# Ledger of designs, part 38: peptides against a protein of PDB entry 4N78

Target 1, 186 residues: chain A of PDB entry 4N78
Amino acid sequence: HFQVICRLLGYQGIAVVMEELLKVVKSLLQGTILQYVKTLMEVMPKICRLPRHEYGSPGILEFFHHQLKDIVEYAELKTVCFQNLREVGNAILFCLLIEQSLSLEEVCDLLHAAPFQNILPRVHVKEGERLDAKMKRLESKYAPLHLVPLIERLGTPQQIAIAREGDLLTKERLCCGLSMFEVILT
Target 2, 155 residues: chain B of PDB entry 4N78
Amino acid sequence: MAELQMLLEEEIPGGRRALFDSYTNLERVADYCENNYIQSADKQRALEETKAYTTQSLASVAYLINTLANNVLQMLDIQASQLRRMESSINHISQTVDIHKEKVARREIGILTTNKNTSRTHKIIAPANLERPVRYIRKPIDYTILDDIGHGVKW

## One batch from the design tools (peptide; aimed at target 1 L168, target 2 G110)

Design b2_p18_2_s3 (made by RFdiffusion4, then SolubleMPNN; from b2_p18_2, 10 letters changed)
Fold by OpenDDE base, seed 1:
Structure b2_p18_2_s3 (fold): chain B 186 residues (1-186), chain C 155 residues (1-155), chain A 18 residues (1-18)
Amino acid sequence: as target 1 above (186 residues)
Amino acid sequence: as target 2 above (155 residues)
Amino acid sequence: AELENPFKLGMEERKKLL
């Protein structure tokens, strides 16, 4: 599903969706969640001492439950605040999954474009084979597919310019060194 | 453009008119030849004259048809070339616009990006004091100490 | 003119706004 979304939206559509999600997240964090956090801070016991270990795990749990009773029993916290936190979480996950899907698509595009861009795959050299000979053979095999040099020989100046720009745009991708998710986390 | 205009406005219409006129002339020639043959005392001469006129008329018509056909073909070739040029221009504009849109889109999404922090593998500075691995002398666990405690099931 | 990577341009714009 995310792959399809990435294909349909493209870079611009993804950017718009992510920007809107960031706005929503910001609104949730600065609005409802912040208010609940403030309220919780006000209701939080000022002094919460560790009970004696002699009470055992059940006694300790009961002690903390008693100290936090007002917080735990706050029904609005469970319904509204946690729902908003879930929405934030879902938005973050959505952004992560979009970025991952986009990266996969970009890698796929790069791989498909590679034969046309004089990008040779790393060849595993078997024992006894000369790496240089294999590379030369591959280069010779794919040489007719090099699009930009082909257009430079046969195309008009305008076509050459477009081909060069297109080649550059094909090579430059987000996955080559940029991260959106890191921005979302800040 | 000038050549196409000449073909469309002058050469092809002119050729069509000439061809039409040739048909009317052929009818006149036919009538003349028929009358000449009937009135002539020398039928063989009249027949030869008719053959000559017929051949000339057919050659003329053939020439007019060929000229007109060539002009039409030339017109079509020019039009086809113009269409190809127009298509090329449209494609060029379309590609330019697409590249521009792509660049804009990339800038927009780029605003939402940061450089991947190459985690500098912090050289785990091995703490300078490598605590000398206390040679854990694995004392062989002498299991014989347990021989006296358990009533071994005598198989 | 080194065609600047549009993605990087966008990233730099963000940095300037922050």
Scores: peptide ipSAE 0.331, ipTM 0.775, DockQ to the pose 0.769
OpenDDE base, seeds 2, 3, 4, 5: peptide ipSAE 0.288, 0.286, 0.325, 0.301; ipTM 0.759, 0.760, 0.771, 0.770

Design b2_p18_2_s4 (made by RFdiffusion4, then SolubleMPNN; from b2_p18_2, 7 letters changed)
Fold by OpenDDE base, seed 1:
Structure b2_p18_2_s4 (fold): chain B 186 residues (1-186), chain C 155 residues (1-155), chain A 18 residues (1-18)
Amino acid sequence: as target 1 above (186 residues)
Amino acid sequence: as target 2 above (155 residues)
Amino acid sequence: MELSNPFQEGMEERKKLE
């Protein structure tokens, strides 16, 4: 699903969705969540001492339950605050999954374009074979597929310019060194 | 443009008119030849004259048809070339627009990005005491250790 | 080579606004 979303939206659509999600998250954090956090801070016991270990686990639990009774019984915390936190969490996860999916699509695009851009995979050299000879053979094999040099030889100046620009855009991808998710976490 | 216009406005219409005129002329020639043959005392001479006129008329019509056909073909070739040029121009514009849109889109999403923190490879400070590489002696897995574990069906 | 690409341009624009 996320791959399809990435393909449909493209860079621009993803950007718009991410921006809107960030606005929603910001609104949730600065609004409802902040208010509940402030309220919780106000009702938090000022002094919470560890009970004696002699009371055992049940006694300790009862002690904390009693101290936190007002917080635990706060119904709006469970229904509204936790729901908002869930929405924030979902938004974060959505952003992560979109970025991962986009990265996969970009890698696929790079791999598909590689033969046309003189990007050759590292060939496994068997014992006794010269790496250089194999690489030269591969280069010669794929040389006719090199789009930019081909267009430079046969194309008009305008076509050459477009081909070069297109080649550059094909090579430059987010996955090469940029992260959206890190921005979202900040 | 001038050549195409000349073909469309002058040469092809002119060729069509010439062909039409040749049709009317052929009819007159036919009538003349028929009458000449009927009235002539020398039928053989009249026939030879008819053959000559027929040959000349056929040659002229063939020439007119060929000229007209060539002009039409030339017109079509020019039009095809113009269409190809137009298509190329449209494609170039389209590609330019697409590239521009792509750049804009990339800038927009770029606003939401940061450089990946190259995890500073924490220099794994090799502990000063290089624990002597315990020679991993591959002890053969003794599967007999599992013989006492589980209710295996004793065959 | 700092590839001045549109992505980086956008990133830099953000940094200037912050």
Scores: peptide ipSAE 0.340, ipTM 0.815, DockQ to the pose 0.549
OpenDDE base, seeds 2, 3, 4, 5: peptide ipSAE 0.336, 0.310, 0.322, 0.323; ipTM 0.815, 0.806, 0.809, 0.812; seeds 2, 3 fail the geometry check

Design b2_p18_3 (made by RFdiffusion4)
Pose (drawn by RFdiffusion4):
Structure b2_p18_3 (pose): chain A 186 residues (1-186), chain B 155 residues (1-155), chain P 18 residues (1-18)
Amino acid sequence: as target 1 above (186 residues)
Amino acid sequence: as target 2 above (155 residues)
Amino acid sequence: LEERQEETVEYFQELLEE
């Protein structure tokens, strides 16, 4: 699903959705969640020590039950507090997962562009062979596929300018050195 | 474009009227052969001149049509080339717009991004100079090696 | 890899300046 969502939305669609999800998270954190956090903070026990081991686990469980009774009995703890938090969590997970799908989408695009952009994988080296001397030979084999230099050789200035812009857009992807989840959290 | 204007404004309309002129002139020439036969004292001579005019009328109508047909074809060939160049230009404009729309989209998502500081290195990196193997040499106990440390006492 | 990252960062900074 995320894979399809990335393809249909593109960069512009994903960006707007992320910007809108930030507005939703802001609306919830500074809104209903904040209201209920302030309310439950007063219902909270002003102080609460951690009992020594001596008291034993069953006595500690009893102590936490009494100290947190008002939280345990709060009627809207699930239907509101947990629900709102779940929505915020899902919004964060969407941003993370959608970025991962985008990364996979970009790296596949780049794999298909490599033959037309003079990007060769490492070649096997037998005895008496140097990669320096061999990689250059392989580059000659795929020389007819190097798109930008071919168009600069036979193309019109208009075709050349357009080729240079398209080549730039093809080789520059977010997965080459950029990320978003960090900015989302910040 | 100059050859097209010449075809559309003069040569085609002109060669076309030259055809209409043939329409009117030929019906005159048909009457003349009938009159020249009637006035003619020599019926065989007047028939041979009619034949001459018939053959000449045929050669003329075929020439006028051929000339006009070549012009119409040249016009269509030129117009076909115009559409070929125009499509090429429209395609470049389209590619240019696509490049722009993409730049706008990438600018929009670029706001939500930062550098991912990732690097690549080796599993093990040996030091530039390996530790020298130090030989063992016996030496006596020396109770004076600390004399210079702090407030020593020499003996 | 670091050079590629620098180029990507510079490309997107140029788009943001526009």

Design b2_p18_3_s1 (made by RFdiffusion4, then SolubleMPNN; from b2_p18_3, 8 letters changed)
Fold by OpenDDE base, seed 1:
Structure b2_p18_3_s1 (fold): chain B 186 residues (1-186), chain C 155 residues (1-155), chain A 18 residues (1-18)
Amino acid sequence: as target 1 above (186 residues)
Amino acid sequence: as target 2 above (155 residues)
Amino acid sequence: LEKKKEETVKFYEELLKE
């Protein structure tokens, strides 16, 4: 599902969605959640000591229930605050999953482009075979597929420029060094 | 462009008219040859003259058809070339727009990104002091200390 | 891989400056 969303939205669509989600998260954090946190801090017992173990588990539980009674009975906490926290959590998870899906798509694109960009996979050399010989064979095999050099040889100046720009855009994917999720966490 | 215009407006219509006129002329020549053969006392000479006119007429028609055909082919080639150029131009514009859109998109999403923190491989600082294997003296855990706290049956 | 990362970062930084 997230893969389909990434394909549909593209970079621009994903950026817009992420920006809007960030705005929503900020609004929730700075507004309702902050207000509830402040209120909770005010009603929180200033001193809550661990009761004596002699009271047993039920007694200890009752003690804490009594100390936190005002917090537990705060109906708005369950209905509004927790819901807002869930929304924030869902937004964060959504962003994470979108980024992961985007990264997978970018990796696939890079892999598909690799033969055309003179990017050769690391060949597993079995014992006894010269790595250099295998690499040379692979290079020779894929040399005709090198798009930019081919266009540079046969294309017009405009085509060459477009090919170079396209090649650059193809190579420079976000997954190679950038993270959106880290920004969201800040 | 000038060549295409000449072909469309002058050469091809002119060739078609010439061919039509040639048809009319051929009919006249045929009538002449027929009459000449009937009226001529020397039928052999008339036949030779008819043969000459027929050959000339055939050559003329062949020439006109060939010229017209070549002009039409040339016209089609020029049009095909123009279409290819137009296609190339459209493709160029399309690609330029796509690249631009992609750059814009990349900028927008780039604003929302930061460098991936390469997890510094925490140098497993081998604790320099190999803690001497403190002989784990397994002190038997005396569970009897807990006997007084629980509701358990005093044996 | 580190070189590629640096190149990518530079590319996007340049895009942001334009």
Scores: peptide ipSAE 0.330, ipTM 0.796, DockQ to the pose 0.691
OpenDDE base, seeds 2, 3, 4, 5: peptide ipSAE 0.028, 0.320, 0.321, 0.031; ipTM 0.673, 0.795, 0.792, 0.664

Design b2_p18_3_s2 (made by RFdiffusion4, then SolubleMPNN; from b2_p18_3, 7 letters changed)
Fold by OpenDDE base, seed 1:
Structure b2_p18_3_s2 (fold): chain B 186 residues (1-186), chain C 155 residues (1-155), chain A 18 residues (1-18)
Amino acid sequence: as target 1 above (186 residues)
Amino acid sequence: as target 2 above (155 residues)
Amino acid sequence: LEKRRQETVAYYQSLLAE
């Protein structure tokens, strides 16, 4: 599903969605969640000491339950705050999945474009074969497919310019060096 | 453009008119030949004259048709070439627009990106000192120490 | 790979500068 979404939206659509999600997350964090956190901090016991182990697990649990009774019974925490946190989590997850899907798409595009851009795959040389000979064979095989040099030789100046720009756009994909998710986490 | 215009406005219509006129003229020639043959005392001469006129008429029509056909073909070739050029131009414009849109999109998404932190693969410097595998002597955890704690079933 | 990464970063930075 995310792959389809990425294909449909493209870079621009993804950017818009990501921006909006960031706004939503920011709004939730700075608004409702912050307010709840502040409220929780106010009602938090100032001193909460670990009870003696002699009280046993039930006694310790009861102690903490009593100390946190006001927090636990805070109904709005369960209904509104947790929902907002869930929304934030979902947004983050959504961003992650979109980025991953986009990266996969970009990698696929790069792989498909590679033969046309003089990008040769790393040939696993089996033991005994000369790496150089295989590389030369591959180079010779794909040499006629090099699009930009071909157009530079046969094309009009306008076509050459477009081809170069297109080649650059094809090569310079986000997955090569940039991350959106890291921005979201900050 | 001038050549195409001349073909469309002058040569082809002119050729069509010429063919039409030729048709009318052929009818007149035919009538003349028929009458001449009937009236002539020398039928052989009249027949030869008719053959000559027929040959001339056929040659003229053939010439007119050929000329017109060539002009039409030329017109079509010019039009085809113009369409190809137009298509090329449109394609170039379209590609330029697409590239521009892509650049804009990339700029927009780029704002939302940061450099991937290449985690410096800290060379796990194998500690030079092979820590002697401390034989984890599994000391059996004597859980019997816990037997006195809680409502445990006395065995 | 690192060179490509740097080139990509530079490219996108250039786009941002425009």
Scores: peptide ipSAE 0.382, ipTM 0.802, DockQ to the pose 0.693
OpenDDE base, seeds 2, 3, 4, 5: peptide ipSAE 0.376, 0.371, 0.374, 0.377; ipTM 0.800, 0.804, 0.799, 0.803; seed 5 fails the geometry check

Design b2_p18_3_s3 (made by RFdiffusion4, then SolubleMPNN; from b2_p18_3, 7 letters changed)
Fold by OpenDDE base, seed 5:
Structure b2_p18_3_s3 (fold): chain B 186 residues (1-186), chain C 155 residues (1-155), chain A 18 residues (1-18)
Amino acid sequence: as target 1 above (186 residues)
Amino acid sequence: as target 2 above (155 residues)
Amino acid sequence: LEKEKEETVAFFQKLLAE
């Protein structure tokens, strides 16, 4: 599904969606969530000592439950704050999945374009074969597919310019060194 | 354009008229030959004359048809060439627009990107300062990422 | 044009001679 979304939206659409999601997340964090956090901080016990380990996990849990009883029982926390946090979480996950899907799509594009851009995969050399010989054969095999040189020889100046720009755009992908998700988390 | 216009307005219509006129003339020649053969005491001579007229007439018609056909073909070739040029122009414009749109789109998404920190060690230090969208620095594309994917594809 | 006509005539003459 995310792959289809990436293909449908393209870079521009993805950018728009992510920007809007960032705005929503920011609004939620700086607005409602912040307010709840502030309120919770106000009602938080000022002094909460760690109970003795002798009480065991259940006893310790009961202790903290008692200390935080007012917070846990705060109805609005469950209905509004947790819902907003869920929305934030969903937005973050969405962004992550979109980026991953986009990265996969970009990698596929790069792989498909590679033969046309004089990018050859490293061939696994079986024992006894010379890597250089295999690479040379591969280069020779794909040499006619090099698009930019081909267009430079046969194309009009305009076509050459377009081919060069297209080649550049094909090579320059986010997956090669850029992350959107890191920006989102910042 | 002038050549095409000449073909459409003058040469092809003219050729059609010539062919029509030839048809009328052929009918006259046929009538003549028939009458001449019937009336002639020397049937062999009349036959030879008829053959000569027939050959001439056929050659004339063939020539007219060939000329007309060539003109039509030439017309079509010119039109096809014009269409190809138009198509090329449209394609060029389309590609230019697409490239431009892609560049714009990439700029837009670029502002949402930062360099992948390959450094394992960096603790998510909450950057205190709103890192200004790092300008899309065209770093050389490291295609080594493709090396990991290619291991599974038996070429 | 005249040359083509002559060639055409020659062609038909050959056909009629057969």
Scores: peptide ipSAE 0.031, ipTM 0.652, DockQ to the pose 0.005
OpenDDE base, seeds 1, 2, 3, 4: peptide ipSAE 0.029, 0.027, 0.025, 0.032; ipTM 0.667, 0.662, 0.647, 0.660; seeds 1, 2, 4 fail the geometry check

Design b2_p18_3_s4 (made by RFdiffusion4, then SolubleMPNN; from b2_p18_3, 6 letters changed)
Fold by OpenDDE base, seed 1:
Structure b2_p18_3_s4 (fold): chain B 186 residues (1-186), chain C 155 residues (1-155), chain A 18 residues (1-18)
Amino acid sequence: as target 1 above (186 residues)
Amino acid sequence: as target 2 above (155 residues)
Amino acid sequence: LEARKAETVAYYQELLAE
């Protein structure tokens, strides 16, 4: 599903969705969640000492339940605050999954474009074969597929310019060095 | 453009008119040959003249048809070339627009990106003060305390 | 890979500066 979404939206659509999600997350964090956090901080016990171990696990649990009774019984915390946190979580996960899907798509595009861009795969050298000979053979095999040099030889100046720009756009994908998710986490 | 216009407006219509006129002329020639043959005392001579006129007329018509056909072919070639040029221009514009849109889109998404932090393996600087391992005396967990809790199978 | 990363980063920085 996310792959399809990425394909349909493209860079622009993804950017718009991400921006809107960031706005929503910001609104939730600065609004309702912040308000609840402030309220919770106000009702938090000022002094909460660790009970003596002699009370055992049940006694310790009961102690903390008693200390946090007002917080636990706050019904709005369970319904509204947790729902908002869930929405934030979902938004973050959505962003992560979109970025992952986009990265996969970009990698696929890069891989498909590689033969046309004089990008050769790393050849596994088996014992006894000269790396240079294999590379030369691969270069020779894919040489006719090099699009930009081909167009430079046969195309008009305008076509050459477009080909170069297209080649650049094809090579310079976000997955090569950039992350959106890291921005979202900050 | 001038050549195409000349073909469309002058040469092809002119060729069509010439062909039509040739039809009319052929009819006149045929009538002449028929009358000449009937009226001539020398039928052999009249026949030879008819053959000559027929050959000439056929050659003329063939020439007119060939000329017209060539002009039509030339017209079609020019039109095909023009269409190809137009297609190329449209494609160029389309590609330029697409590239521009892509650049804009990339700028927009780029604003939402940061450099991937290559996890420099920050050497977890072990805190210099090795907290003295408080000898955790593992008191054996006596599970017998749980023997009275639950509906477990009495051994 | 690092060189390509640097190129990509530079490219997008240039795009953002335009």
Scores: peptide ipSAE 0.368, ipTM 0.802, DockQ to the pose 0.651
OpenDDE base, seeds 2, 3, 4, 5: peptide ipSAE 0.360, 0.358, 0.358, 0.363; ipTM 0.801, 0.801, 0.799, 0.804

Design b2_p18_4 (made by RFdiffusion4)
Pose (drawn by RFdiffusion4):
Structure b2_p18_4 (pose): chain A 186 residues (1-186), chain B 155 residues (1-155), chain P 18 residues (1-18)
Amino acid sequence: as target 1 above (186 residues)
Amino acid sequence: as target 2 above (155 residues)
Amino acid sequence: SKSPFEEGQEEREEREEE
């Protein structure tokens, strides 16, 4: 699903959705969640020690049940507090997962662009062979496929300018050195 | 464009009227051969001149049509080339707009991004100078090696 | 040419400074 969502939205669609999800998270954190956090903070026990080991686990469980009774009995703890937090969590997961799908989408695009952009994989080296001497030979084999230099050789200035721009857009992808989840959290 | 204007404004309309002139002039020439036969004292001579005019009328109508047909074809060939060049220009404009719309989209998501500081190194990196193997040499106990440390006491 | 991604980062940095 995320794979399809990435393809159909593109960069502009994904960006707007992320910007809108930030507004939703902001609305919830500074809104209903904040209201209920301030309310439950008062219902909270002002102080609560951690009992020594001596008191045993069963007595510690009884102590925490008593100290946190008002939290355990709070009627809207699930239907509101947990629900709102779940929405915020899902919004964060969407941003993370959608970025991962986008990364996969970009890397595949780059793999198909590599033949037209003079990008060769490492070649096997037998005895008496140097990669330096061989990679340059292989580059000659795929020389007719190098798009930009061919158009600069036979193309019109208009075709050349358009080729340069398109070549730039094809080789520059977010997965080459950029990320978003960090900015989302920040 | 100059050749097209010449075809559209003069040569086609002109060659076309020259055809209409043939329409009117040939009906005169048909009457003349009938009159020249009637006035003619020599019926065989007047028939041979009618034949001459018939053959000449045929050669003329075929020539006028051929000339006009070549002009119409040249006009269509030029117009076909115009559409070829125009499509090429429209395609470049389309590619340019696509590049622009993409730049706008990428600028929009670029706001939500930062550098991912990732690097690549080796599993093991040996030091520039490996530790020299130090030979063992026996030396006596010396109770004076600390005399210069702090407030020593020499003996 | 400058990347559109870099232009978008600069706009974000300018907004933070403001």

Design b2_p18_4_s1 (made by RFdiffusion4, then SolubleMPNN; from b2_p18_4, 6 letters changed)
Fold by OpenDDE base, seed 1:
Structure b2_p18_4_s1 (fold): chain B 186 residues (1-186), chain C 155 residues (1-155), chain A 18 residues (1-18)
Amino acid sequence: as target 1 above (186 residues)
Amino acid sequence: as target 2 above (155 residues)
Amino acid sequence: MKSPFEEGMEERLKKLEE
């Protein structure tokens, strides 16, 4: 599903969705969540001492339950605050999954373009074969597919310019060194 | 443009008119030859004259048809060339627009990006010091990172 | 020449510094 979304939206659509999602997250954090956090801080016990271990686990639990009674019984915390936190969590996960899907799509594009851009995979060399000879053979095999040099030889100046720009855009991808998710986490 | 206009407005219509006139003339020549043959005491001479007129008329018609056909072919060739040029121009504009749109889109999504921190340290770095965004260094794409992804074609 | 991605990133950084 996320792959389809990435293909459908493209860079522009993803950017718009991410921006709007960030606005929603910001609104949730600065609005309702902040208010609940402030309220929780106000009702938090000023002094919470660890009870004696002699009371056992049940006694310790009862102690903390009593101290946190006002927080635990705060119904709006469970219904509204936790829901907002869930929405924030879902938004973060959505961003992560979109970025991962986009990265996969970009990698696929790079792989598909590689033969046309003189980008050759490292070939496994069997014992006794010269890596250089094998690479030269591979280069010779794919040389006719090199798009930019081909257009430079046969194309008009305008076509050459477009081909070069297209080649550059094909090579430059987010997955090569950029992260959106890191921005979302900040 | 001038050549195409000349073909469309002058040469082809002129050729068609000439061909039509030639047909009319052929009928007159035929009538003349028939009457000449009937009225002539020397039928052999009349026949030879008819053959000469027929040959001349056929040659003339053939020439007119050939000229007209060549002009039509030339017209079509020019039109085809013009269409190809227009197509090329449209494609060029379309590609330019697409490249521009792509650049805009990339800038927009770029606003939402930062350099990948290679730091393996799982430390929840409290954003203490807004570390100056390390200048994005264009690293050559190492496709070897994909070697572990997918079923590599075992050569 | 900077990539469009880099240009966008730099734009963000400039906005954060303002």
Scores: peptide ipSAE 0.354, ipTM 0.801, DockQ to the pose 0.811
OpenDDE base, seeds 2, 3, 4, 5: peptide ipSAE 0.352, 0.325, 0.313, 0.337; ipTM 0.798, 0.790, 0.788, 0.797

Design b2_p18_4_s2 (made by RFdiffusion4, then SolubleMPNN; from b2_p18_4, 9 letters changed)
Fold by OpenDDE base, seed 2:
Structure b2_p18_4_s2 (fold): chain B 186 residues (1-186), chain C 155 residues (1-155), chain A 18 residues (1-18)
Amino acid sequence: as target 1 above (186 residues)
Amino acid sequence: as target 2 above (155 residues)
Amino acid sequence: MESPFELGMKERLEKLKE
């Protein structure tokens, strides 16, 4: 599903969706969640010491239940605050999954374009074969597929300019050194 | 442009008219040849004249058809060339616009990105001093120390 | 020539410094 969304929206669509999600998350964090956190801080016991271990696990649990009684009984916390936190969590997960899906798509694009851009895969050399000979053979095999040099030889000046720009855009991808998710986490 | 206009407005219509006129003339020639053959005392001479007129008429029609056909072909070639130039221009504009749109889209998503923290692979500098593995001497845990703790059966 | 992605990133950084 996320792969389909990435393909459908493209860079621009993904940017718009993420910007809007960030606005929503910011609104939830600075508004409702912040208010509930402030209220919880006010109701939180100022001094909560660890009970003596002699009371055992049940006694310790009862102690904390008593200390946190006001928080546990706060019905709006469960219904509204936790729901908002779930929404924030879902938004973060959505952004993560979108970025991962986009990265996969970009990697696929790079791999598909590589033969046309004189980017050769590192071939595993079997024992006894010369790496240089295999690389030369690969270079010779893919040389006719190099798009920019081909257009430079056969194309018009306008076509050459477009081909060079297209080649650059094909090579430059987010997955090469940029992260969106890191921005979302700040 | 002038050549195409001349073909469309003058040469091709003129050729079509000439061909139509030739058809009318052929009919007249046929009638003449028939009448001449019937009225002539020398049938052999009349036949030779008919043969000459027929050959001349067929040659004339063939010439007119060939000229017209060549003009039509030339017209079509010029039009095809114009269409190809237009197609090339449209493709160039389309590609330029697409590249521009892509650059804009990339800038927009770029505002939501940061450089991946290249985890400085801290060269795990192997500490030069391999601390000798301290031989872990397992001292047996004396569990009898716990015998006094709990409501267990006092032996 | 700076990547369009990098241009966008720089724009964000400039806005944050303001």
Scores: peptide ipSAE 0.362, ipTM 0.803, DockQ to the pose 0.847
OpenDDE base, seeds 1, 3, 4, 5: peptide ipSAE 0.343, 0.343, 0.178, 0.354; ipTM 0.802, 0.799, 0.781, 0.804; seed 1 fails the geometry check

